# Ledger of designs, part 36: peptides against a protein of PDB entry 5OOQ

Target 1, 227 residues: chain A of PDB entry 5OOQ
Amino acid sequence: YREDVRQVVTHPANALSFLQPGRLVEISVNGKDNYGWGAVVDFAKRINKRNPSAVYTDHESYIVNVVVNTMYIDSPVNLLKPFNPTLPEGIRPAEEGEKSICAVIPITLDSIKSIGNLRLYMPKDIRASGQKETVGKSLREVNRRFPDGIPVLDPVKNMKIEDEDFLKLMKKIDVLNTKLSSNPLTNSMRLEELYGKYSRKHDLHEDMKQLKRKISESQAVIQLDDL

## One batch from the design tools (peptide; aimed at target 1 S17 R119 L153)

Design b2_p19_7_s1 (made by RFdiffusion4, then SolubleMPNN; from b2_p19_7, 8 letters changed)
Fold by OpenDDE base, seed 5:
Structure b2_p19_7_s1 (fold): chain B 227 residues (1-227), chain A 19 residues (1-19)
Amino acid sequence: as target 1 above (227 residues)
Amino acid sequence: MLPYREYSDEELEKLLKEA
């Protein structure tokens, strides 16, 4: 059930509205590499320059750049390619007893475990020397202040996910949390119908984003012409 | 100064409208 909720929450139609710079997200890459809470730098639609016809799933269709402070110190971070979520071999979080460093990693939405209700104040230029470490310090401070965990966005109240099937899922989870019983199979079939609805919403969101960009670009051009 | 802010429900709703 938690995975079902995660799939809905991390769908572009829902997640992108909350991935502002500095937004805290909990990161798990490939379901095994847990980086903990990181801070969003930015996100962009995934474009494959080598294969423009590449079709990605909704959860793989965006690249989110995040600052993590849990990167293993000997990870080949120099091999990280911007906007390439296929991480080089050896890129992993530090294990217990290992030293960690701050790094910016490109991830997909599918690598987001949860979205926090906290937003860091981000440096203007995260690529500048020492800025990643500053964010890393901020992440440590957050973890210190929230020993019981970073508050997670409520999918219904905060994210305004109002799909009836999702609401039913949430109610079932609440009941199950009370009863400690899980039946995972019934929820999978309903997810496909949910995704169909979200895909339409996602298309609208992308269209709006593209329109906003075009407007912004047009305004920028006008401002440049006025300069 | 805190390096972070927490968003109220109202602020989050505003973000949704601006998105």
Scores: peptide ipSAE 0.372, ipTM 0.886, DockQ to the pose 0.534
OpenDDE base, seeds 1, 2, 3, 4: peptide ipSAE 0.163, 0.352, 0.327, 0.279; ipTM 0.716, 0.874, 0.861, 0.847

Design b2_p19_7_s2 (made by RFdiffusion4, then SolubleMPNN; from b2_p19_7, 7 letters changed)
Fold by OpenDDE base, seed 4:
Structure b2_p19_7_s2 (fold): chain B 227 residues (1-227), chain A 19 residues (1-19)
Amino acid sequence: as target 1 above (227 residues)
Amino acid sequence: MLPYREYTQEELDKLLEEA
């Protein structure tokens, strides 16, 4: 059930509106490598230059660049490629007793465990020398101030995910958390329907954004011609 | 000055409207 909620929350139709620079996100790559809370730098639609016709799942269709302060110090960070979420071998978080460094890593939406309700003040140029470390210090300060965990966005109240099937899912989770055994198997079928709805919503939203951009560009051109 | 801010619901709603 938690994974089901995560899939809905991290869907592009819901997540992208909250991935501003400095937004805190909890990062787990491939369900194994937990980097903890990082800060969003930016995001972009995933483009495969080698295969422009490549089709990605909704959760893999965007790349989010995030600053983490938990990268293992001996990780081959020099092999990281911007906007390539396929991380080189050896890229991993530091384990207990290991030293960590700050790094910018490209992740997919599927690697977001949770979206926080905190936003860091980000440097203008995160790639400049020392800027990642500044963000790393800010992350440490946040972790110090929130020992019980960083506040997570509420999917319904904060993110306004008001789909009826999602609300039903949330209610089921609440019931399960109260130790009322409801059969977990019935929830998997509803996820596909939910994904279908969100995919359609995302497509419409992207179409609207593209249309707005075209209108704005056209208006800008008209204004330039009127000058 | 805190290196971070927490968003109010009003601020979050504005983000949704701008999207």
Scores: peptide ipSAE 0.408, ipTM 0.888, DockQ to the pose 0.540
OpenDDE base, seeds 1, 2, 3, 5: peptide ipSAE 0.023, 0.022, 0.014, 0.029; ipTM 0.550, 0.605, 0.434, 0.651; seed 1 fails the geometry check

Design b2_p19_7_s3 (made by RFdiffusion4, then SolubleMPNN; from b2_p19_7, 6 letters changed)
Fold by OpenDDE base, seed 2:
Structure b2_p19_7_s3 (fold): chain B 227 residues (1-227), chain A 19 residues (1-19)
Amino acid sequence: as target 1 above (227 residues)
Amino acid sequence: LLPYREYTQEELDKLLEEA
């Protein structure tokens, strides 16, 4: 059920409006490489220049560039390609006892574990010398200030996901926390219905364009500089 | 508990003071 909620939250129709520069996101690449909390730089529609007719799933159709401060120091970061979420071999987070560096990595929406309620100040030119490290220091400070974890956006209260089926899902989860009575198959069917609804209602490409225009006007519920 | 939690300003302030 947690995965089901994550799928809805990270769907482009819901997530993109909350991926403003500096938004904190918890990152897990390929379900294996946990980078922890990073900060959004920007996002774009995924384009395959070699195969323009390529069709991606909704969760793979956008690339999000994020600053992480947990990249293994000996990772081949020079092989990273902007807006290519297929990471080179050896790109991984530092393990315990290993040194880490700051890096900008391209990820898909599917690699977002959680969306935080906080935004960092994001430098205009994150690729300039020292800028990634500045964000990295800010990330460390945030983690220090929130030892119990970074505040996560509420899907209903903050993200305003008002879909009736999703609300029913949330209610079921609440009930299941008391009694596991829901059939996983039924939940899967409901998710499919939700995705069908999102696909029918939204032109994701146009939505992205509209959102980009409004990103500067969009406010996070809580800003780090206001904390 | 759902992995999603909204904190009140009071809760956030408390966390910042304890840090």
Scores: peptide ipSAE 0.121, ipTM 0.733, DockQ to the pose 0.075
OpenDDE base, seeds 1, 3, 4, 5: peptide ipSAE 0.127, 0.089, 0.024, 0.006; ipTM 0.713, 0.709, 0.633, 0.337; seeds 1, 4, 5 fail the geometry check

Design b2_p19_8 (made by RFdiffusion4)
Pose (drawn by RFdiffusion4):
Structure b2_p19_8 (pose): chain A 225 residues (1-48, 51-227), chain P 19 residues (1-19)
Amino acid sequence: YREDVRQVVTHPANALSFLQPGRLVEISVNGKDNYGWGAVVDFAKRINNPSAVYTDHESYIVNVVVNTMYIDSPVNLLKPFNPTLPEGIRPAEEGEKSICAVIPITLDSIKSIGNLRLYMPKDIRASGQKETVGKSLREVNRRFPDGIPVLDPVKNMKIEDEDFLKLMKKIDVLNTKLSSNPLTNSMRLEELYGKYSRKHDLHEDMKQLKRKISESQAVIQLDDL
Amino acid sequence: ETGYVEDTEEELEEWLKEA
């Protein structure tokens, strides 16, 4: 349900109104590369030119400044409006140095939208400007070690559509349902949950393999035939 | 200029009117 709410928040109709310059966002592109918290510089509509149609979330491209880019990552390959990050551009690993950079992303690559925003120079492309902004991101990350506060979708973003409101209530219901479980006030919860979640991943992982073996035991494209 | 701003309710309502 939370992932369902994220899509409603990041949809251009609601998200673009709050994508002013300097807006803080948590960037997780394609659910794989997590660049941490960054600052939005600008955004524009995506024009595919062959005029191809795009999905609502991919219909727009946002340039954001990050401070967790891998230092040897080849940033010279980036095109201004191409959100497909070339192979080798990745967030710095846990033991590797980082460098401030600007990357393009689609809206689907935003994990959360912050209520804070930085002061940014007019030309982020100018010499040393992207570096200076990266320093500010490092400070915000220090004052907020647990995380950056997120915008309230209803109170702040004024999202009042009825279908969305029922979705928010569905979450509150499951939370109070979760808070009424006997294990909520337990010390072994982290231990038992992890022990169970590992067994569950295997079950779902094994089920994936279990089906592959059976279909391949028989002829391959007999169904296609 | 350096630093950051925590947005107010009034500022957010102005941005929604402009959109």

Design b2_p19_8_s1 (made by RFdiffusion4, then SolubleMPNN; from b2_p19_8, 8 letters changed)
Fold by OpenDDE base, seed 1:
Structure b2_p19_8_s1 (fold): chain B 227 residues (1-227), chain A 19 residues (1-19)
Amino acid sequence: as target 1 above (227 residues)
Amino acid sequence: MSGYVELTDEELDELLEKA
């Protein structure tokens, strides 16, 4: 169900109106290269100059240029071509312990994992010296301020997706989340009761709040993984 | 030391627009 939601959200009919300059998007290229949250520079309809008759899927029919701050430092970024989503070999995010740099990469809509409910104020000329690094700094600060994750656009409330089948899908997800949460809620209530007893005994009210938050987050993640 | 300059809430508000 999660992938189905992503397909609808990232469809051009829904996504393009939210891909303004500075829009935060979570990026995953080829299902393995996770760049994290980046900022939209611009987008354009994909044109194949070599093969004008090329037909692209809806999710591959547009190119989105995004600033990322997680590019591996030794990636051949000089080989990146604007508006070419076929990334050169060696273009990848930095792994743990590796150094990263800021880069502008062209991606397709299919490489968008999530669309954030935040926008950065973008420099007028992102290609000017130091401008990518400025955006990179802003991205780091955003991630710092949202340790639990950047807020994602609500497909219904924010994006105004009113397709009946999609609404039915969302309702099903909500029901499943409620059902899945009912057992964890009972366990979380029991845990809350146990921790409440423990908290009364040990004055661990703050630890309980943190644990409840972690449990809630873990349950949300589990529920999302089971969907 | 990664020279992470912490932006104030005000500085972030200048950089961020809630959509």
Scores: peptide ipSAE 0.025, ipTM 0.589, DockQ to the pose 0.044
OpenDDE base, seeds 2, 3, 4, 5: peptide ipSAE 0.009, 0.024, 0.023, 0.009; ipTM 0.338, 0.608, 0.603, 0.463; seeds 2, 3, 5 fail the geometry check

Design b2_p19_8_s3 (made by RFdiffusion4, then SolubleMPNN; from b2_p19_8, 9 letters changed)
Fold by OpenDDE base, seed 5:
Structure b2_p19_8_s3 (fold): chain B 227 residues (1-227), chain A 19 residues (1-19)
Amino acid sequence: as target 1 above (227 residues)
Amino acid sequence: MSGYVELTQEEIDKLLEEA
């Protein structure tokens, strides 16, 4: 269920309008490297200069640069390249008991576990000396402020996904979730099929992406006291 | 809720001072 919802939420047609600078996102790379909550720096469409004919899936077609404060201290962070999601060997989050540092890492949309309903003020030049650490301190403070977890965007209420096919998908997900225990493989296949249909529809409608961005940009800011 | 909650730098600084 959670993965199925994640696939929809992190699709470019939905996610990109909410990846403004400072947006909090929960990061899991390769399904094993959990960096926790980070802050979005920027994003761009993935371009392979060495192989211009490379075709990426929807969830791999964009690169998001994110500040994390959980990078293992001995990771070769100097080898990180902006907008290159192929991370060097040794790049990983700190384990329990290990020291961590702040770093900007390039990730795909597929590496986003959750999109937070919280946005930090971001420095104009995150690569300037000390700026990553400032964001890192802010991330720590946010985590302290929300011990029960950072609020996650509601796909319907917050992301304003009112597409009929999406709503049908969500309803079906809810129904299938109750039946998942009986036949998980079949249910997963059905969800993938539904998602595929939804994805194809929205891939053809680039205008929908633009509209969603405009809606997101017009959203009012909620203060912490409103939580 | 709106699309997001925003923390200004001033708010962040205040929180950091209280910590």
Scores: peptide ipSAE 0.031, ipTM 0.537, DockQ to the pose 0.112
OpenDDE base, seeds 1, 2, 3, 4: peptide ipSAE 0.018, 0.006, 0.025, 0.007; ipTM 0.526, 0.326, 0.469, 0.390; seed 3 fails the geometry check

Design b2_p19_8_s4 (made by RFdiffusion4, then SolubleMPNN; from b2_p19_8, 7 letters changed)
Fold by OpenDDE base, seed 3:
Structure b2_p19_8_s4 (fold): chain B 227 residues (1-227), chain A 19 residues (1-19)
Amino acid sequence: as target 1 above (227 residues)
Amino acid sequence: MSGYVELTDEEIEELLKKA
């Protein structure tokens, strides 16, 4: 059920407007490599230059660059390719007792476990020497200030996801979390059905197109103000 | 420049309500 909510929250139509520079996101790559909370640098639509006709799933159609402070020190970070979410072998978070470093990694929306209700002030040039380490220090400070965990965006209150089927899904999850459901299988099937309905009813493609326009307009306004 | 945490007024208000 948490996965169903995650899929809705991390869908481009919902997530992209909250992936501003400095936004905190909790990162899990391939469901195995947990980097913890990182900070968004930027995002871009995934483009395959070799195959422009390549169709990606919605959750794999964007690349998000994030600063993490949990990269294993001996990871081959030099092999990281900008805008390539397929991470080289050996790129992993540090385990307990291992030293970590700061790195910028490209991830897909599918690698976002949660979106935080916090933003960091980001350096203008994160690729400049020492800048990612500054962000890394800020991430440590945030974790220190929130020992019980970084606050997560509320899908309804903060993200304004008002779809009726989604609201029903959320309510059911809350009930399941509070009550040991006597029939977890039936509830699971219903939740999958509700998610399916949400995914089908929303021409998420059209909503995403509108969101892209709004983002482009917002970026244009920001650029005009910076001139 | 050391990164600092930025919260919108709305985000702050919501955090205060959850606390």
Scores: peptide ipSAE 0.034, ipTM 0.515, DockQ to the pose 0.257
OpenDDE base, seeds 1, 2, 4, 5: peptide ipSAE 0.031, 0.032, 0.020, 0.020; ipTM 0.529, 0.527, 0.569, 0.518

## One batch from the design tools (peptide; aimed at target 1 S17 R23 N117)

Design b2_p20_1 (made by RFdiffusion4)
Pose (drawn by RFdiffusion4):
Structure b2_p20_1 (pose): chain A 225 residues (1-48, 51-227), chain P 20 residues (1-20)
Amino acid sequence: YREDVRQVVTHPANALSFLQPGRLVEISVNGKDNYGWGAVVDFAKRINNPSAVYTDHESYIVNVVVNTMYIDSPVNLLKPFNPTLPEGIRPAEEGEKSICAVIPITLDSIKSIGNLRLYMPKDIRASGQKETVGKSLREVNRRFPDGIPVLDPVKNMKIEDEDFLKLMKKIDVLNTKLSSNPLTNSMRLEELYGKYSRKHDLHEDMKQLKRKISESQAVIQLDDL
Amino acid sequence: LNYDGSVLIKFENGEYFEEH
């Protein structure tokens, strides 16, 4: 349900109104590369020019400044409006140095929208400007070690559509349902949940493999035939 | 554009400033 709410928040109708310059966002592109918290510089509509149609979330491209880019990542390959990050551009590993950079992303690559925003120079492309902004991101990350506060979708973003409101209530119901479980006030919860979640991943992982073996035992494209 | 619920942060000469 939370992932369902994220799509409603990041949809261009609601998200673009709050994508002013300097807006803080948590960037997780394609659910794989997590660049941490960054600052939005600008955004524009995506024009595919072959005029191809795009999905609502991919319909727009946002340039954001990050401070967790891998230092030896080849940033010279980036095109201004191409959100497909070339192979080799990745967030710095846990033991590798980082460098401030600007990357393009689609809206689907935003994990959360912050209520804070930085002062940014007019030309982020100017010399040393992307570096200076990266310093400010490092300070915000210090003052907020547990995380950056998110915008409230209803109170702040004034999202009042009825279908969305029922979705928010569905979450509160499951939370109070979760808070009424005997294990909520237990010390072994982290231990038992992890022990179970590992067994569950295997079950779902084994089920994936179990089906592959059976379909391949028989002829391959007999169904296609 | 809408700025409701936003806090601007500025850094100047090693000092920290907030504007609501």

Design b2_p20_1_s1 (made by RFdiffusion4, then SolubleMPNN; from b2_p20_1, 15 letters changed)
Fold by OpenDDE base, seed 5:
Structure b2_p20_1_s1 (fold): chain B 227 residues (1-227), chain A 20 residues (1-20)
Amino acid sequence: as target 1 above (227 residues)
Amino acid sequence: MSLEGFTLLIFKDGKRYEIK
């Protein structure tokens, strides 16, 4: 069920409007390389210059550049190519006892495990000397401030995913969390139907979400402590 | 609590919160 929710949340129609610079995202590359929480730099539509006719899945159709502070120190980071989510061999997170460095890595939406309800103020030029390390320090501070974990965006309340089938899925998850019953097969079928809807309405839905984002960004900033 | 060196933005219930 969590994977089903993740697939919906990370679909371009839903995710892109929440991938502002500084947005915290939890990163898992290829289902095995866990980088932890990183900060979004930017994103772009994936373009294959070598094969312009390449068709990507929805979750692979965008590249998100993220700052991570968990890159293994001896990783060949110089071989990283901007906007190429196919990471060179040896690019991996540091294991326990290994030293880590800050790096900007290109990932697909499918590599996003969770989208956080936090956004860092990002340097204007992340490629400038020392700027990645500044973000790395900020990430460490965030982790220190949230020992119980970084708050995740609520798909319904925050992301305003209003699809009826998704809402039913969420209700079922809530009930299951209470009653320990799982029906994975039924949820998988419904997920496919949801994906079909998102794919057909992708452009319009994305535009709507972008508009909603702009409206949200224009709202008055209130200090949480004053609430 | 002052987060030294950066501003945090929290989005909750359609509201934007700034933590300095």
Scores: peptide ipSAE 0.164, ipTM 0.764, DockQ to the pose 0.082
OpenDDE base, seeds 1, 2, 3, 4: peptide ipSAE 0.111, 0.045, 0.031, 0.104; ipTM 0.692, 0.653, 0.663, 0.692; seeds 3, 4 fail the geometry check

Design b2_p20_1_s2 (made by RFdiffusion4, then SolubleMPNN; from b2_p20_1, 13 letters changed)
Fold by OpenDDE base, seed 5:
Structure b2_p20_1_s2 (fold): chain B 227 residues (1-227), chain A 20 residues (1-20)
Amino acid sequence: as target 1 above (227 residues)
Amino acid sequence: MDLTGFTLLRFENGKFYEIK
């Protein structure tokens, strides 16, 4: 069930409006390379210059640039190509006992494990010398402040996903979580149905323009004391 | 606590709020 939720949450129609600069996201590339929590730099529609007719799935159709602080130090980060989510061989997170560095990596929405309910203030130019490391320090501070884990966006309360089938899925998960210590299994049948609703309803090109506006509007910050 | 002016934003009710 958690994978089903992830597929819905990370669909462009839902996720993009929450990928503001500095948004914390948990990253898993190809289901095996876990980079932990990183910070969003920006995102763009995926364009294949070599094959303009290339068709991508909805979850593969956008590139999200993220700062991670868990890149293996000897990874060939110089071979990273902007907006190319096909990572060079050797690009991987540091294993236990290995040293890590900060890097900006291009990922797809499918590589987002979770979207956090927290956002960092990001440097204006993340490519400038030392800026990635600054974000890396901030990520460490976040992890220190939230030892039990970074709070995840609530798909219903925060993201306003109100699809009836999705709500039923969430209710089932809640019931199971109260009774079981183990994670619910993925229901592939429900995934296709839920995914299909978003894919058919939304034109991703038109959504981008609208989402950019929503992102800009949501960037306004209020003091907690103003509550 | 990081004294470097570290600030986080929490998303709540469709808005971002500064948290220390």
Scores: peptide ipSAE 0.422, ipTM 0.847, DockQ to the pose 0.083
OpenDDE base, seeds 1, 2, 3, 4: peptide ipSAE 0.274, 0.340, 0.407, 0.412; ipTM 0.751, 0.825, 0.845, 0.846

Design b2_p20_1_s3 (made by RFdiffusion4, then SolubleMPNN; from b2_p20_1, 11 letters changed)
Fold by OpenDDE base, seed 3:
Structure b2_p20_1_s3 (fold): chain B 227 residues (1-227), chain A 20 residues (1-20)
Amino acid sequence: as target 1 above (227 residues)
Amino acid sequence: MRTEGMTLIRFENGKVFFEK
C-alpha cells in the first residue's frame, strides 16, 4: 500500500509541481541505495539524444538533480553526468563507519521515496565550489531539528490529489493501519486505474514548460544572497 | 508551482527561519 501511494505521489502529474529548488526529497536509488533526505536542484524531461524515439515510463521520464550529503567519499563522483540517471558503478551512499561527501546526483521520480513539506534556500550556483557543502550543512541541521523525521507532504491536504480512487486508497490504508485487515490485490488494481487516468489527463510536456517558467520566477525569492 | 502548505527554511547566522 505504501508503494501504491508512492507511485501516485511521484507521478509527474503530481510530483513535478512540488520539485522546486530546495525541496526536500527522500531518495532511494534502485530500491537499495538510500541516500536519505536531499534537496532538489532542478529537474528536466528526460531526453535521449541518441534515440529521440525512446519512450520512458512516466516515473522515469524526468530527471531530478538533487544534493545529497551521504555520498560515499570514494565514489567516482567525477563520472556523474547531469541529467543522466544511470549512475556509474561505485556511486553509492556511505555505509555506517564510512565517510560521506556532498554530491549532486541525477535521479528519476521513481527514486523518490517521499517528498518533504520543507524547502531549503538554495545557493544561486550549486555547482560553484563549496555551495553543495553549504546545502549539506543545511541538510544536517534539518535532520537534527527533526529527529522524528522530516514532515512529508500530505497527498490530499498539500498535494491536492482529489482522485476518488486515490482517496479510497488512502482511507483503506488508514483502516489497515488501525485494523490488520488487508486486501492488497484490490489496491493494486486501483493503482493501475489511477495511473491510467493520470497518463491520459495530463499533457506532461506542456505542464513542465509552465512549471519551469514558474520555477524560474520563484528562484529569485529563494536565493540566500537576496536576504 | 504549488506552495500551499510549504514551509521554507532559511539558515542564516546559525539561526533557522521558517516561512510559510
Scores: peptide ipSAE 0.272, ipTM 0.847, DockQ to the pose 0.631
OpenDDE base, seeds 1, 2, 4, 5: peptide ipSAE 0.284, 0.250, 0.139, 0.260; ipTM 0.849, 0.838, 0.710, 0.853; seed 1 fails the geometry check

Design b2_p20_1_s4 (made by RFdiffusion4, then SolubleMPNN; from b2_p20_1, 10 letters changed)
Fold by OpenDDE base, seed 1:
Formats: structure tokens, C-alpha cells, sequence
Structure b2_p20_1_s4 (fold): chain B 227 residues (1-227), chain A 20 residues (1-20)
């Protein structure tokens, strides 16, 4: 269910309006490289210069440039190409005990784990000497101020995602969370069974596919109106 | 409070400013 929510939240129709410069986003690249919270620099529609006819999925169709302060110090950051989300080999977050540096990395929407309800005031020229480090210091201070985690945007209250199927999904999650909170000991084993039984993967996947289709259709209409 | 409910944080000279 959390992944389903993430897919809806990070869809271009919902996410792009919240990816202003300085917006905090939690970054996980390829499901393995966790950079933690970074700050959005900008975003652009993904363009393949070699293959202009390339079709990307909705979640891969935009590139978001983000400042992170968790880049491994020996990563080949000089090989990073602006607006190229295919990261060079060796680009990774620092592990425990390793030194980190600040870097601007291009990511796709699919690499966004969460969108925060915080926004940093960004330097005008992030590529100027010392500017990314300034943002890095700000990120450290934010993490210090929010030891329990950076507040995440509420998809309904903040992002105004009002699709009926999505609201039903959110309600189901709330019910499950409430049931889990009320009976912690018995629910640990039944969580897998409840997640198994309620993970009628088919109905939620169908609902998500329908939601993705509706969102894609609405975007197609918007894109047709912008043409 | 801006419509999207975000808090803007400005860091200057070791001080943090919250803008609503």
C-alpha cells in the first residue's frame, strides 16, 4: 500500500507542482542507494537527444536535479551530467564511517521516496563555488531540527489528490494502521496475513492502473491543450 | 500559510528564518 501511495504521489500530475526550488525530497535511487533528504534545484521534461521518439514511463519522463549532502567522497561526481538520470558507475551515497560530500544529482520521479512539506531558500546559482555546500549545511540543520523525521506532504490535505480510488486506498491504509495500533502483539503475525489477504494485489493494482490511466488520460488532455 | 502548506526556511549566518 505504501508503494501504491508513492506511485500516485510521485506521478507528474501530482508531484511537479510541489517540486519548486528548495523543496525537500527523500531520495532512493534504484531502490538501493538512499541519499536521504535532498533539496530540489529544478526539473525538466526528459529529452533523449539520440532518440527523440523515445517514450518514457510517467515516472521516468521528468528529471529532477537535487542537492544531496550524502554523496560518497570518492564518487566520480565530475562524470555527472546535468539532466542525465543514468548515473555513472561509482556514484553512491556514503556508507557508515565513510566521508560524504555535497553534490547535485539528476534523478527521476521514481527515485523520490517522499516529498516534504518544507522548502529551503535556495541560492540563485547553485553551481557557483560553495553554494551546494551551503545547501548541504542547511540540510544538516533541518535534520537536526526534525529528529523524528522531516514532515511529509499529506497527499489529500496538502497535495489535494481527491481521486475517489485514491481516497479509498488511503482509508484502507488508515483502517489497517488503526487496527495495528490497537492490537500490536496479535497483529504482528496477522499483519502478514492481513497484508496478504488485503493485498488482493489485483484489486489495488487494478485500482492503481485505473488511477494511473485516469491520470495519464487527464495529462494527455492537458498536454493536448498545451499543444 | 501558502496554499500548499509548506514552511519556507532561510539559513543566513547560522540563523534560521521561517517564512509563512
Amino acid sequence: as target 1 above (227 residues)
Amino acid sequence: MRLDGFTLLRFENGKVFEEK
Scores: peptide ipSAE 0.301, ipTM 0.821, DockQ to the pose 0.447
OpenDDE base, seeds 2, 3, 4, 5: peptide ipSAE 0.194, 0.178, 0.309, 0.285; ipTM 0.734, 0.730, 0.833, 0.826; seeds 2, 4, 5 fail the geometry check

Design b2_p20_2 (made by RFdiffusion4)
Pose (drawn by RFdiffusion4):
Structure b2_p20_2 (pose): chain A 225 residues (1-48, 51-227), chain P 20 residues (1-20)
Amino acid sequence: YREDVRQVVTHPANALSFLQPGRLVEISVNGKDNYGWGAVVDFAKRINNPSAVYTDHESYIVNVVVNTMYIDSPVNLLKPFNPTLPEGIRPAEEGEKSICAVIPITLDSIKSIGNLRLYMPKDIRASGQKETVGKSLREVNRRFPDGIPVLDPVKNMKIEDEDFLKLMKKIDVLNTKLSSNPLTNSMRLEELYGKYSRKHDLHEDMKQLKRKISESQAVIQLDDL
Amino acid sequence: EEEEEEKEKLALEASTLLKF
């Protein structure tokens, strides 16, 4: 349900109104590369010079400044409006140095939108400007070690559509349902949940393999035939 | 144009600017 709410928030109709310059966003491109918290510089509509149609979330591209780019990542390959990050450009690993950079992303690569925003120079492409902004991101990350506060979708973003409101209530219902479980006030909860979640991943992982073996035991494309 | 200005004002009111 939270992932469902995220798509409603990041959809261009609601998200673009709050994508002013300097807006803080948590960037997780394709659910794999997590660049941490960054600052939005600008955004523009995606135009595919083949005029291809794009998905609503991919219909727009946002340039954001990050401070967790891997230092030896080849940033010279980036095209201004190509959100497909070339192979080798990745967030710095836990033991590697980082460098401030600007990357393009689609809206689907935004994990959360912050209520804070930075002061940014006019030309972020100017000399040393992307570096200076990266310093500010490091300070915000210090004052807010647990995380940056998110925008309230209803109170702040004034999202009042009825279907969305039912979705928010569905979450509150499941939370109070979760808070009424006997294990909520337990010390072994982290231990038992992790022990169970590992067994569950295997079950789902084993189920994936279990089906592959059976379909391949028989002839391959007999069904296609 | 007036609707865009209202949206900009709303986004600015719903946020805090930080300077360093």

